# Ledger of designs, part 5: peptides against a protein of PDB entry 5OK6

Target 1, 215 residues: chain A of PDB entry 5OK6
Amino acid sequence: ELPGLDSQWRQIENGESGRERPLRAGESWFLVEKHWYKQWEAYVQGGDQDSSTFPGCINNATLFQDEINWRLKEGLVEGEDYVLLPAAAWHYLVSWYGLEHGQPPIERKVIELPNIQKVEVYPVELLLVRHNDLGKSHTVQFSHTDSIGLVLRTARERFLVEPQEDTRLWAKNSEGSLDRLYDTHITVLDAALETGQLIIMETRKKDGTWPSAQL

## One batch from the design tools (peptide; made by RFdiffusion4, then SolubleMPNN)

Design b1_p8_5_s1 (from b1_p8_5, 4 letters changed)
Fold by OpenDDE base, seed 4:
Structure b1_p8_5_s1 (fold): chain B 215 residues (1-215), chain A 8 residues (1-8)
Amino acid sequence: as target 1 above (215 residues)
Amino acid sequence: MLPSLFGK
């Protein structure tokens, strides 16, 4: 049975696990489609549990670009297209109203940026390739807060690079040129890497030379 | 198969 309307409101908006609670790095938050959420707000604020404003099952369909990979549409904006709820609040709503059959929850992580925490709704998807075979790519998702070192390690793993092989990264920029990612300690954000960007892993030759050095 | 960016 649904909790009382006022209790729902307090739990979701003002509770310890409410929408307005402080973000903490590493926590899971969930997206809720804005229209549904607004209807829920109207419902719980209306005071009539049998109201026609009953929001029904949570349906995030409009947030997804596809029902295969369940990727979000590009350009969604918090407060306009969706609201963010902490895990507990999300689970309460799902428990109370259900989630549309077949839809996965839209779970995202709080990340810590230099001066702010945010829910990372759009992690960066990079196209990882080897310098000698651009036709074989691995699309891998990274946080903006992930280091270039992690990108490199991930690339090495995906391409089964042996530990003794020396590798380094290049990013293809908007001009089509390659920018060397020298500092592996900076973040994906610091390097201004973007979704869909080609990241090229160069492997040092057995003769100790770099393939790029001949250019 | 795409060629190497840097050559071999």
Scores: peptide ipSAE 0.041, ipTM 0.730, DockQ to the pose 0.252
Fold by OpenDDE base, seed 5:
Structure b1_p8_5_s1 (fold): chain B 215 residues (1-215), chain A 8 residues (1-8)
Amino acid sequence: as target 1 above (215 residues)
Amino acid sequence: MLPSLFGK
């Protein structure tokens, strides 16, 4: 049976542990479809547990663009399309009302940016390829706070590059040109990498020359 | 040989 309506409200809207709690880097937060959440608010604020305003199971269907990879629709806006809840609050709601069968939770991480913490709803999905085999791509998600070095290491791992092989990255820009990612210490954000962007890993030749230098 | 951005 559901907890009392006032108890539900206090658990979810609590400033210390609920919706309005401070963000903490690395914490998991969850998206809840806005209309459902508003229905829940109306229900618990109504003071009648038997009200017809009962929200039913959490259903985030409208937030997804596909049910294969469960990708979010582009351009979703906090407070308009969804509400963010910390893990504890999310788990309470799921335990009380359930989640629509087959839907995964929409879990996202708090990231630390200069002078701000935020829930990273849209991590960057990069298309990693090798310079000599553009037809084989690995799509990998990265945080905006991840370093280019991590992108490079990830590419090396995915393509089984041996430790002794030297590699570097290029990003294909909107003009179709290639920009070298020289500094591996800057972040994905600093490099202005975007979802769907092609990242080319170039491997140094055995003779010590770079393929790109031979053009 | 596989296509390459930097030649075949």
Scores: peptide ipSAE 0.038, ipTM 0.720, DockQ to the pose 0.231
Fold by OpenDDE base, seed 3:
Structure b1_p8_5_s1 (fold): chain B 215 residues (1-215), chain A 8 residues (1-8)
Amino acid sequence: as target 1 above (215 residues)
Amino acid sequence: MLPSLFGK
């Protein structure tokens, strides 16, 4: 059942619990396509529930580049292409209007950056490979706030590296050369890693030498 | 192979 229009507006736009509420690290927010949201605003501000401005079900189709993996289009901008709602507000809208059949919700997490909290709309997708087999990659998603240590551990797990084997990471830079990721305590953001970037896991030889040292 | 990447 749809609440009264004023109640809907207050629930979704209320600065304490709605769209304008403060961000908190780790909480979930959801993307809503901008045109749908503006239609909803017009509907609830119009004061007539029977008006022709009824928004229908939430449809985020224009935000997706594909309907197989449901990846977002690149370069979407908050306030232009979508709005962000906290989980409670999103769930209210879905309960009131529904979500287009077959579409997944676009859930994202709040991350803590040095000076600000942000909803991480685009986590970093890295291509993980081994130094001796560049043709076999694992694409893995990381937060900008994840440590290089986590990237390394993840690479080790994906490639089934035994605990006794020593490994380290290299990143392929924009010039096509490799930069070693020495400090495993810095973040993906600090290392300036980007989506689609190749990350090479080097495994130490049994003789204690590194393959890269022979170059 | 690492050598080919380092050579770029």
Scores: peptide ipSAE 0.030, ipTM 0.705, DockQ to the pose 0.215
Fold by OpenDDE base, seed 1:
Structure b1_p8_5_s1 (fold): chain B 215 residues (1-215), chain A 8 residues (1-8)
Amino acid sequence: as target 1 above (215 residues)
Amino acid sequence: MLPSLFGK
C-alpha cells in the first residue's frame, strides 16, 4: 500500500537511504528508467494521491537491449536515460508500485576507484580463449577493479586447466597485436581492458616451453 | 597473426 506522497518523497530523495546519499564500496544500487522516475516525481509533488499522474509499475523495458540475457543498451547516460537509487529506495518503490512482470531489477555495485566511488553500470565483458582453440570463447564479466590474476584464475576454471599446468595471459590490442599481461596484480582498469576484448590464455607445453616462444 | 604466435 502506498504511503503519503510527502513520505514517499522524503524516503526516496532525502532519506538516510535516499538517492543523494554517499556511495559506499560494495553496496548495491539500482537503475530506474528516467521517464518513469520523472512521472513519479510529478505524482508525489502534485499533492493529489488520486491524480492521473500516477506512474504505475516500474518499467525499465527501454533500458534493455534483449529480454534473454537482460543486457543493458550501450551508451545509456545517468540523468538522461536512468537514475540510480540505493537498495533501500529501490525496494521501497518496488513495494509501492511494483515492477513490470518478468523484468529483473537492474542491480549494480559501487566500486572503489583511485579517487572516487562509482556505481559500475557497465562492467567489462572479456572474451576468453585458449591459444590453441581460438574458436571457442567464454564471455565473462569482470569489474574494472578486478585483478588480472582473477581473470587468469577464471580462465583456468572455465577451460578446466589442471592445477599443475602453468598458464599466462595475452590481450589483443587495438592494433591487432598481442600484449603480454605480465603483472597479475594490476586491475582490469589499469590494464585498460575493454568490453569485447579478446584475452588469450597460453598454456605451457609439457616440455617446459611456451607456445609463444615460436615468435 | 594469432596462429603464427602460438603453436598447437
Scores: peptide ipSAE 0.039, ipTM 0.728, DockQ to the pose 0.429

Design b1_p8_5_s2 (from b1_p8_5, 3 letters changed)
Fold by OpenDDE base, seed 3:
Structure b1_p8_5_s2 (fold): chain B 215 residues (1-215), chain A 8 residues (1-8)
Amino acid sequence: as target 1 above (215 residues)
Amino acid sequence: MLPSKFGK
């Protein structure tokens, strides 16, 4: 059931619980395509529920690169391409208007950066490989706030590294060289890792030497 | 085999 237009506006735009509410780390927010949202605004501000400005179901099709993996297009901008809503507001809109059939919700998390909270629309997708088999990559998604230690643990798990085996990471930089990720306590952001970047897991030899030491 | 160019 659709609530009254004023009630819809207050529920979604109210600064205490709506679009303008403060961000909190770990919370889920959702993307709504900008044109749909503007149509909804026009509808609820018009004061006539039977007006021709009815927005229809939420359709985020233009935000997706493909309908197979439902990856977002690159370079989307908040306020231009989409609006961010807290989970409660998103669920209200979906319950009132529906979501286009087959489309997944675009859920993202609030992350804590040194001076700000933000919704992480684009987590980092890293290409994990082993030093001895660079042709077999595993794409894994990480937050900018995740530690290099987590990246290493994830790589070890994906490659089924035994607990007694010693491993370390290298990142391929923009110049094509490898930068060693020495400090596992820094974040993906601190290490300036980017989507599509190759991360090489090196495994220590049984003789105690590192493969890279021979190069 | 690792790439020949290693950084710091």
Scores: peptide ipSAE 0.024, ipTM 0.698, DockQ to the pose 0.182
Fold by OpenDDE base, seed 5:
Structure b1_p8_5_s2 (fold): chain B 215 residues (1-215), chain A 8 residues (1-8)
Amino acid sequence: as target 1 above (215 residues)
Amino acid sequence: MLPSKFGK
């Protein structure tokens, strides 16, 4: 049986532990499709558990671009397309109403930016390639708060680069030119890297020269 | 900046 409607409301909308709680870096939050959430609000505010306003299972289908990789549609807006709930509140709703069969939860992390904490709904998907094989890309997700150093380490790992091999990164810009990512301590955000952007890992030759210097 | 052929 469902908890009392007032108890549901208090649990989910709680300012300390529910929807309105402060964001904390590293915490998991979950997206709930807005129409479902509004239906739930109407149900619990109606005061009748037997009401025809029962929301049924959580269904986030309209938020997904595809049902293969379960990517989110681009351009979704908080408060219009979805509501964000902390993990505890999400798990309560799932336990009470269920989640549509086959749909994964839409889990996202709180990140800390210089002046704000936010749920990172859209992490950056970069296309990692080697300078000598541009046709073989590895798509990897990064936070905007991740360092270029992490991108480089991840590229090295994906391409099985040995520790003694020296590598560096280039980003393909919107004009089709390649910008050198010199500073590995800046973030993905600071470097203005975007989803779908090609990142080229260049490996230093054994003779100590860089491939790019000879082109 | 790399030559165009490096990035294509």
Scores: peptide ipSAE 0.025, ipTM 0.695, DockQ to the pose 0.419
Fold by OpenDDE base, seed 1:
Structure b1_p8_5_s2 (fold): chain B 215 residues (1-215), chain A 8 residues (1-8)
Amino acid sequence: as target 1 above (215 residues)
Amino acid sequence: MLPSKFGK
């Protein structure tokens, strides 16, 4: 059964775990399609639970570009295309109205940037390749707050690099040249890495030389 | 910076 309309409004909008609560790093927030959310607002503000303004189940179909990987469309804007809700509020709405059959929730994390907390709606998708096989890429998602060290470790894992093998990263820049990622302690954001960017893992040769030194 | 041959 649905709670009272005023109770719904208070829990989702004005509650301690409502839409306007402070962001905290590491917490999960969820996207809700804007038109559905506005319909819900109209319904609960109308004061009649039997109103024809009933929003139905949550349907985020218009936010997805595909139903295979459930990737978001590019260029979505908060407040125009979707609303962000904290986990508690999202779970209440799903419990009350349901989620469209087969659709996954759109879960995102709060990240800590130098001067702000932000829900990271679009993490960075990097194309990881080996220096000796540029045609075989692994697309991997990273937070802007992840270190280059994590990118390197992830690349090593995906390419099954043995612990004794030494590796390093290069990023293909906008000019088409390769910049070495020397500092593994800086973040993806600090390195200005972007979605679709090619990251090349170079493996040191058994003779102790680097392949790039032979060029 | 690597020569273009390494990344192209």
Scores: peptide ipSAE 0.025, ipTM 0.698, DockQ to the pose 0.440
Fold by OpenDDE base, seed 2:
Structure b1_p8_5_s2 (fold): chain B 215 residues (1-215), chain A 8 residues (1-8)
Amino acid sequence: as target 1 above (215 residues)
Amino acid sequence: MLPSKFGK
């Protein structure tokens, strides 16, 4: 059974635990399509549970560019295309109204940037390859706040690199040249890595030489 | 700058 309309409003819009609550790093937030959310607001503010303003199930279809991989459209804007809700509020709405059949939730994490907390709606997707087999890529998602060291560790894991093998990363730039990622302590953001960018993992040879030094 | 043969 649906809670009373006033109770729904207080639960979802409550400044302490609802939509207006402060962002905290590492927490999950969820995207809700703006039109649906506005319809819900109108419904609960109208005071008539039997009104024609009932929002129906949550439907985020317009936020997706495909229904296979459920990728978000590019360039979506908070407050225009979607509303962000904390996990508790999202779960309440799903419990009360349901989610469109087969449609996954759009879960995102709060990240800590130098001067602000932000829900990271668009993490970076990198194409990881080995220097000796550029045709076999692993697409992996990273936060802008993840270190280059994490990218390297992830690449090593995906390619089953033994702990004793020495590896390093190169990024293919917009000019088609390769830039060495020397500092593994900087973030993906600091390195200015972008979605779709090719990242090459180079493995040191048994003779102690690097493949790139022989070219 | 790596040679093209390395990923160019």
Scores: peptide ipSAE 0.024, ipTM 0.694, DockQ to the pose 0.436

Design b1_p8_5_s4 (from b1_p8_5, 3 letters changed)
Fold by OpenDDE base, seed 3:
Structure b1_p8_5_s4 (fold): chain B 215 residues (1-215), chain A 8 residues (1-8)
Amino acid sequence: as target 1 above (215 residues)
Amino acid sequence: MLPTKFGK
């Protein structure tokens, strides 16, 4: 059931539970294509539910790079390309207007940074490889707030490393050199890791030496 | 710091 126009506006835009409510770490927010949202605003502000300004179903097609993996386009900007809504508001809009057939919701998480909360629209996609097989990469997504320790554990799991085997990480930097990720307690953000960056998992030899020590 | 030749 589509509620009254004023009710829609209050439900989506109110400062307590709507678009402007405070962010909380771990909560889900959703992207809505900007032009659709502006059309909705015009519709509900117009005061005539039978007007020609009806927005139709939510269509986020222009935000996607592809319709296979549903990856977002790079460089999207909040307020220009999309708006962010909390889960409750998003679900209201979907229930009222529907979502374009076949499109997944664009759900993102609020992360806690040292001085701010933000919706992490672009988590970091790292290319994980083994030191002895650089040609076989596994792409894995991480939050900027995830620890290097989590990256290492994830790499170990993906490469089926036995518990008794010792491993460590290197990151390929922009200059083409490898930086050792010594501190596993710092975050992906602290380590300045970026999407598409190669992360090399080195496995200690049975003789107790590291392969990198011979370079 | 190591060169990108690491692993070959």
Scores: peptide ipSAE 0.025, ipTM 0.677, DockQ to the pose 0.583
Fold by OpenDDE base, seed 5:
Structure b1_p8_5_s4 (fold): chain B 215 residues (1-215), chain A 8 residues (1-8)
Amino acid sequence: as target 1 above (215 residues)
Amino acid sequence: MLPTKFGK
């Protein structure tokens, strides 16, 4: 049985664990399709549990571009396409109304940027390749707050690079040229890396020379 | 910046 409508409203909207709760770095938030959420608001504010405004199960189908990887559509806007809820509120709604069968929750993390905390709805998807085989790519998601060092370590892992092998990164820029990612301590954001960008891992030769030095 | 591209 559903909780009382006023209780639902207080729990989801007005509670310290609700939608208006301040963002905290590292916490999980969930996307809810805007139309469903507005329908829910209308339902609970209407005061009639038997109202035709009952929202039914949560259905985020319109937010997804595919049902295989459950990738979000590009260009979704908070407040227009979706609402963000903290984990507790999301779990309440799911427990009360259910989630569309087979549809995964859209979980995202709060990240801390220099002057703002935000839910990172779109992590950066990078195309990782080796310098000698650009056709063999690994698409990997990174937070904007992840370091270039993490990108490099991830690339090394994906390409099974041995610990004794030395590697470095290049990024393909918008002009089609390659920029070295010298500083591994800066973030993906600081390096201005974007989704779909090609990141090339160069492996040092056994003779101590770099392949790029011979180009 | 590399003057040439890596590639096959």
Scores: peptide ipSAE 0.028, ipTM 0.702, DockQ to the pose 0.497
Fold by OpenDDE base, seed 4:
Structure b1_p8_5_s4 (fold): chain B 215 residues (1-215), chain A 8 residues (1-8)
Amino acid sequence: as target 1 above (215 residues)
Amino acid sequence: MLPTKFGK
């Protein structure tokens, strides 16, 4: 049984526990397709539980570009395409209305940026490659707040680099040239890395020279 | 264009 309409509204929109509550880094928030949410709003504000405005099960289908990897469409905008709800509110809605069969929740994390907290709807997907085999890429998702050091460690792990091997990163820029990622303490955001960008892991040669020194 | 020596 659904809770009372006013109770639903208070639970989901409550400023302390609902949609309007402050963001906290590391929290999980969930995307809800905007039209569904608006229909839900109309339903709970209408005062008639048997209204034709009943939203039915949550269906985020229009937010997905595929049903294989369940990737989001590019360019979705908060407030236009989707609404963000904290985990508690999301789970309430799912419990009340259900989620479309087979459709995964769209869970995202709150990240801490220099001046703001935000839900990171679009983490950065980098194409990690080795300098000696540019055709073999590992697509890995990173937060904008992840360090270049983490990117490097991840690359080393994916390519099974031995601990004693020395490695460093290059980013292919928009002009097609390579920029060294010298500072491993800066973030993906600080380095201005973008989704789809090629990141080249260079491994130092046994002779102590770098492959790039021969370029 | 990427340096030719990378990728070999």
Scores: peptide ipSAE 0.033, ipTM 0.733, DockQ to the pose 0.640
Fold by OpenDDE base, seed 1:
Structure b1_p8_5_s4 (fold): chain B 215 residues (1-215), chain A 8 residues (1-8)
Amino acid sequence: as target 1 above (215 residues)
Amino acid sequence: MLPTKFGK
């Protein structure tokens, strides 16, 4: 059941947990398709709950490139294609208007960068492979703030590496050569890793030598 | 930096 129009506006736009609230690292925010949101604004500002301007169910279909993995289209722009709402505001809108049947919410996290907090709409998707089987990749998403150490641990887990086995990472660069990721304490951002980039996990041989030493 | 392709 819909609350009063003024109450809706205050709750979503001007509330303590509204659109204009400060970002806090680790919190969840949600994307709402811009046209729907503008229609909602027009509806609640119109002052007539029975108006033909009723926005209907939230429909984010135009933000998705596929309905299998529910990936976002590339190049979406905040304020033009979508609006970001904190979790509380999103859940209110969903409870009032509903979400289009079958669509998942578009949830994203606030991240802390060196000089700014932002909602990370596009995490980095890396292609993880083993040095001896480059054709078998695991696509895994990471935050720009995740460490290279986490990437390595994730690769070890996906490839079922035993704890006693030594591993290290290489990144394929723009020139097609490989750069060793020596420092596991730096972030994905610091390492300038990008979506679609190939990350090769090298496993130390039983004789104590590295496969790459033979190149 | 590896000058050649790595892996099999």
Scores: peptide ipSAE 0.024, ipTM 0.684, DockQ to the pose 0.503

Design b1_p8_6_s1 (from b1_p8_6 with H1A R8P)
Fold by OpenDDE base, seed 1:
Structure b1_p8_6_s1 (fold): chain B 215 residues (1-215), chain A 8 residues (1-8)
Amino acid sequence: as target 1 above (215 residues)
Amino acid sequence: APAPIHPP
């Protein structure tokens, strides 16, 4: 059963616990398609629960580029295409109205940048490859706040690199050359890595030489 | 809320 319209509005839009609440690093927020949300606003502001303005189930279909991997469309803008809600508010709306059948929620994390918290709507998708087999890529998502060290560890795990093998990373730049990622303590953001960027894991040879030294 | 992080 739906709660009263004023109660719905207060619960979702409450500045302390709703849409306008402060962001906290590590918390989950959810995307809601803007037109649905505006319809809900009109419904709860109308004062009549039997109004023809009833929004129905949450449907984020227009935010997805595909229904297989459920990836977001590129270039979506907060306030124009979607609204961000904290987990509690999202779960209330889902419990009251439902979510379109088979459609997953669009969950994102709050990340901490040097001077601000943000919801990371678009994590960085990197194409991880080995230096000796550029045709076999692993696409892996990373936060902008993840370290290059994590990218390297992830690459080692995906390629089943033995613990005793030495590895290092290269990023293919826009000019087509390779930039070595020397500092593993900097973040993906600090390294200016972008979605779709090729990251090459180089493995040291048994003779102690690096493959790239022969280029 | 601050704008979400978009790809550069």
Scores: peptide ipSAE 0.007, ipTM 0.479, DockQ to the pose 0.029
Fold by OpenDDE base, seed 5:
Structure b1_p8_6_s1 (fold): chain B 215 residues (1-215), chain A 8 residues (1-8)
Amino acid sequence: as target 1 above (215 residues)
Amino acid sequence: APAPIHPP
């Protein structure tokens, strides 16, 4: 059942469980396109359920770069392009108004950075390749908080590397040179890895030598 | 044998 307009406002716009609630690491938040959300605010604040300000179904179309991969447009800004809602508030709005047919929800996780929590709207997309086939990439998303060890494990899985095979990572830097990712315990953020960056998985040869030693 | 790593 659709709650009264005042009840909708209180359920979504509150500091305890709504839009203004504190961020908690690991929780899911959802993006809502700003113009839709502002229309909803105007509707519920107007106090007239029959108002011409009815927002209709949630439509995030303007946030997407395409309707195939449902990738977000680059450079979207919180409070300008979208608002963030915690999972409970998002699910309420979807239950009340619906979501545009065929659109996926834009779910993101709260991550813990050294001094702050934030919703990670843009995870890092890395191009994973093998040292012997740089033309065959796997694009994989990682959190800035994911370890280099996870990147390596993911690369091994994608390339079907056997457990007994030894592997290591290199990152192509902005100068076009290769930086060895020695420490697997640091994060993607600590390693300053960026979206679109090429990450090369090197596999140790059966003779115990590394292919990169032949450079 | 796998090819040597070179900068792409």
Scores: peptide ipSAE 0.018, ipTM 0.652, DockQ to the pose 0.010
Fold by OpenDDE base, seed 2:
Structure b1_p8_6_s1 (fold): chain B 215 residues (1-215), chain A 8 residues (1-8)
Amino acid sequence: as target 1 above (215 residues)
Amino acid sequence: APAPIHPP
């Protein structure tokens, strides 16, 4: 059964636990399509539970690029296309109204940037390859705050690299040349890595030489 | 609320 309209409003919009609460790094937040949310606001503010303003189930269809991979459309804007809700508020709304059948929740993480927390709506999706097999890619998602060291470790794991094997990364730039990722302590953001970018893992030869001419 | 991170 739905809670009272005033209780719904207080639960979702309360500045301490609801939509307006401060962001905290590592928390999960969820996207809700803006028109649905505005309809819900009108419903709960109207004071009539039998009103024609009932929002129905949450439907985020307009936020998705496709219903196969459930990727978000590019260029979505907070407050225009969607609102962000903390996990507790999202789960309340889903419990009360339901989510459109077959749609996944749009969960995103709060990340910490220098002097600010943000919900990372668009994490970076990299194409990981080996220098000797450029045709076999692993697509992996990373936060902008993830280190190049994590990208390298992830590549080593995906390609089943032995612990004793020495490896390094190259990024293919917009000009089609290869830039070495020397510093493994900088972030994906600091390295200016982008979604769809090819990241090449080079493995050192047994003779101690690097096969970089094969890149 | 702070704006979300968009692709570069």
Scores: peptide ipSAE 0.007, ipTM 0.483, DockQ to the pose 0.029
Fold by OpenDDE base, seed 3:
Structure b1_p8_6_s1 (fold): chain B 215 residues (1-215), chain A 8 residues (1-8)
Amino acid sequence: as target 1 above (215 residues)
Amino acid sequence: APAPIHPP
């Protein structure tokens, strides 16, 4: 049975624990399709549980570009296409109304940026390749707050690089030139890396020379 | 295998 309409409203919209609560780094938040949420608002504000404004189960189908990989559409905007709810509020709504069968929740993490906390709706998808095999890529997701060092470690792992082998990264920029990622302590954001960007891992030769230096 | 990429 659903809680009382006033109780639902207070639980979800409570500024201390609901939609308006402060963001904290590492917390999970969930996307809810905007039209469903507005229908729910109308239902609980109407004061009649038997009204024709009942929202039904949560259905985020319009936020997905496909039902295979469950990737979000590009260019979705908070407050226009979706609302963000903290985990507790999301779980309440799911328990009360259900989620469309077979549809995964859209969970995202709060990240710490230099001056703000933000729910990272779109992590960066990088195309990792080896310098000598540009046609074989591994697509890997990273947070904007992840270090270049993590990108390098991930590339080494995906390409089964042995611990004794030395490696470094290049990024292909929008102009088609290559930028060396020298500082491994800066973030993906600081390096201005973007989704779909090619990241080249170069492996040092046994003679101590770099392949790129010989060309 | 293709040649290694060139730096700019």
Scores: peptide ipSAE 0.019, ipTM 0.658, DockQ to the pose 0.010

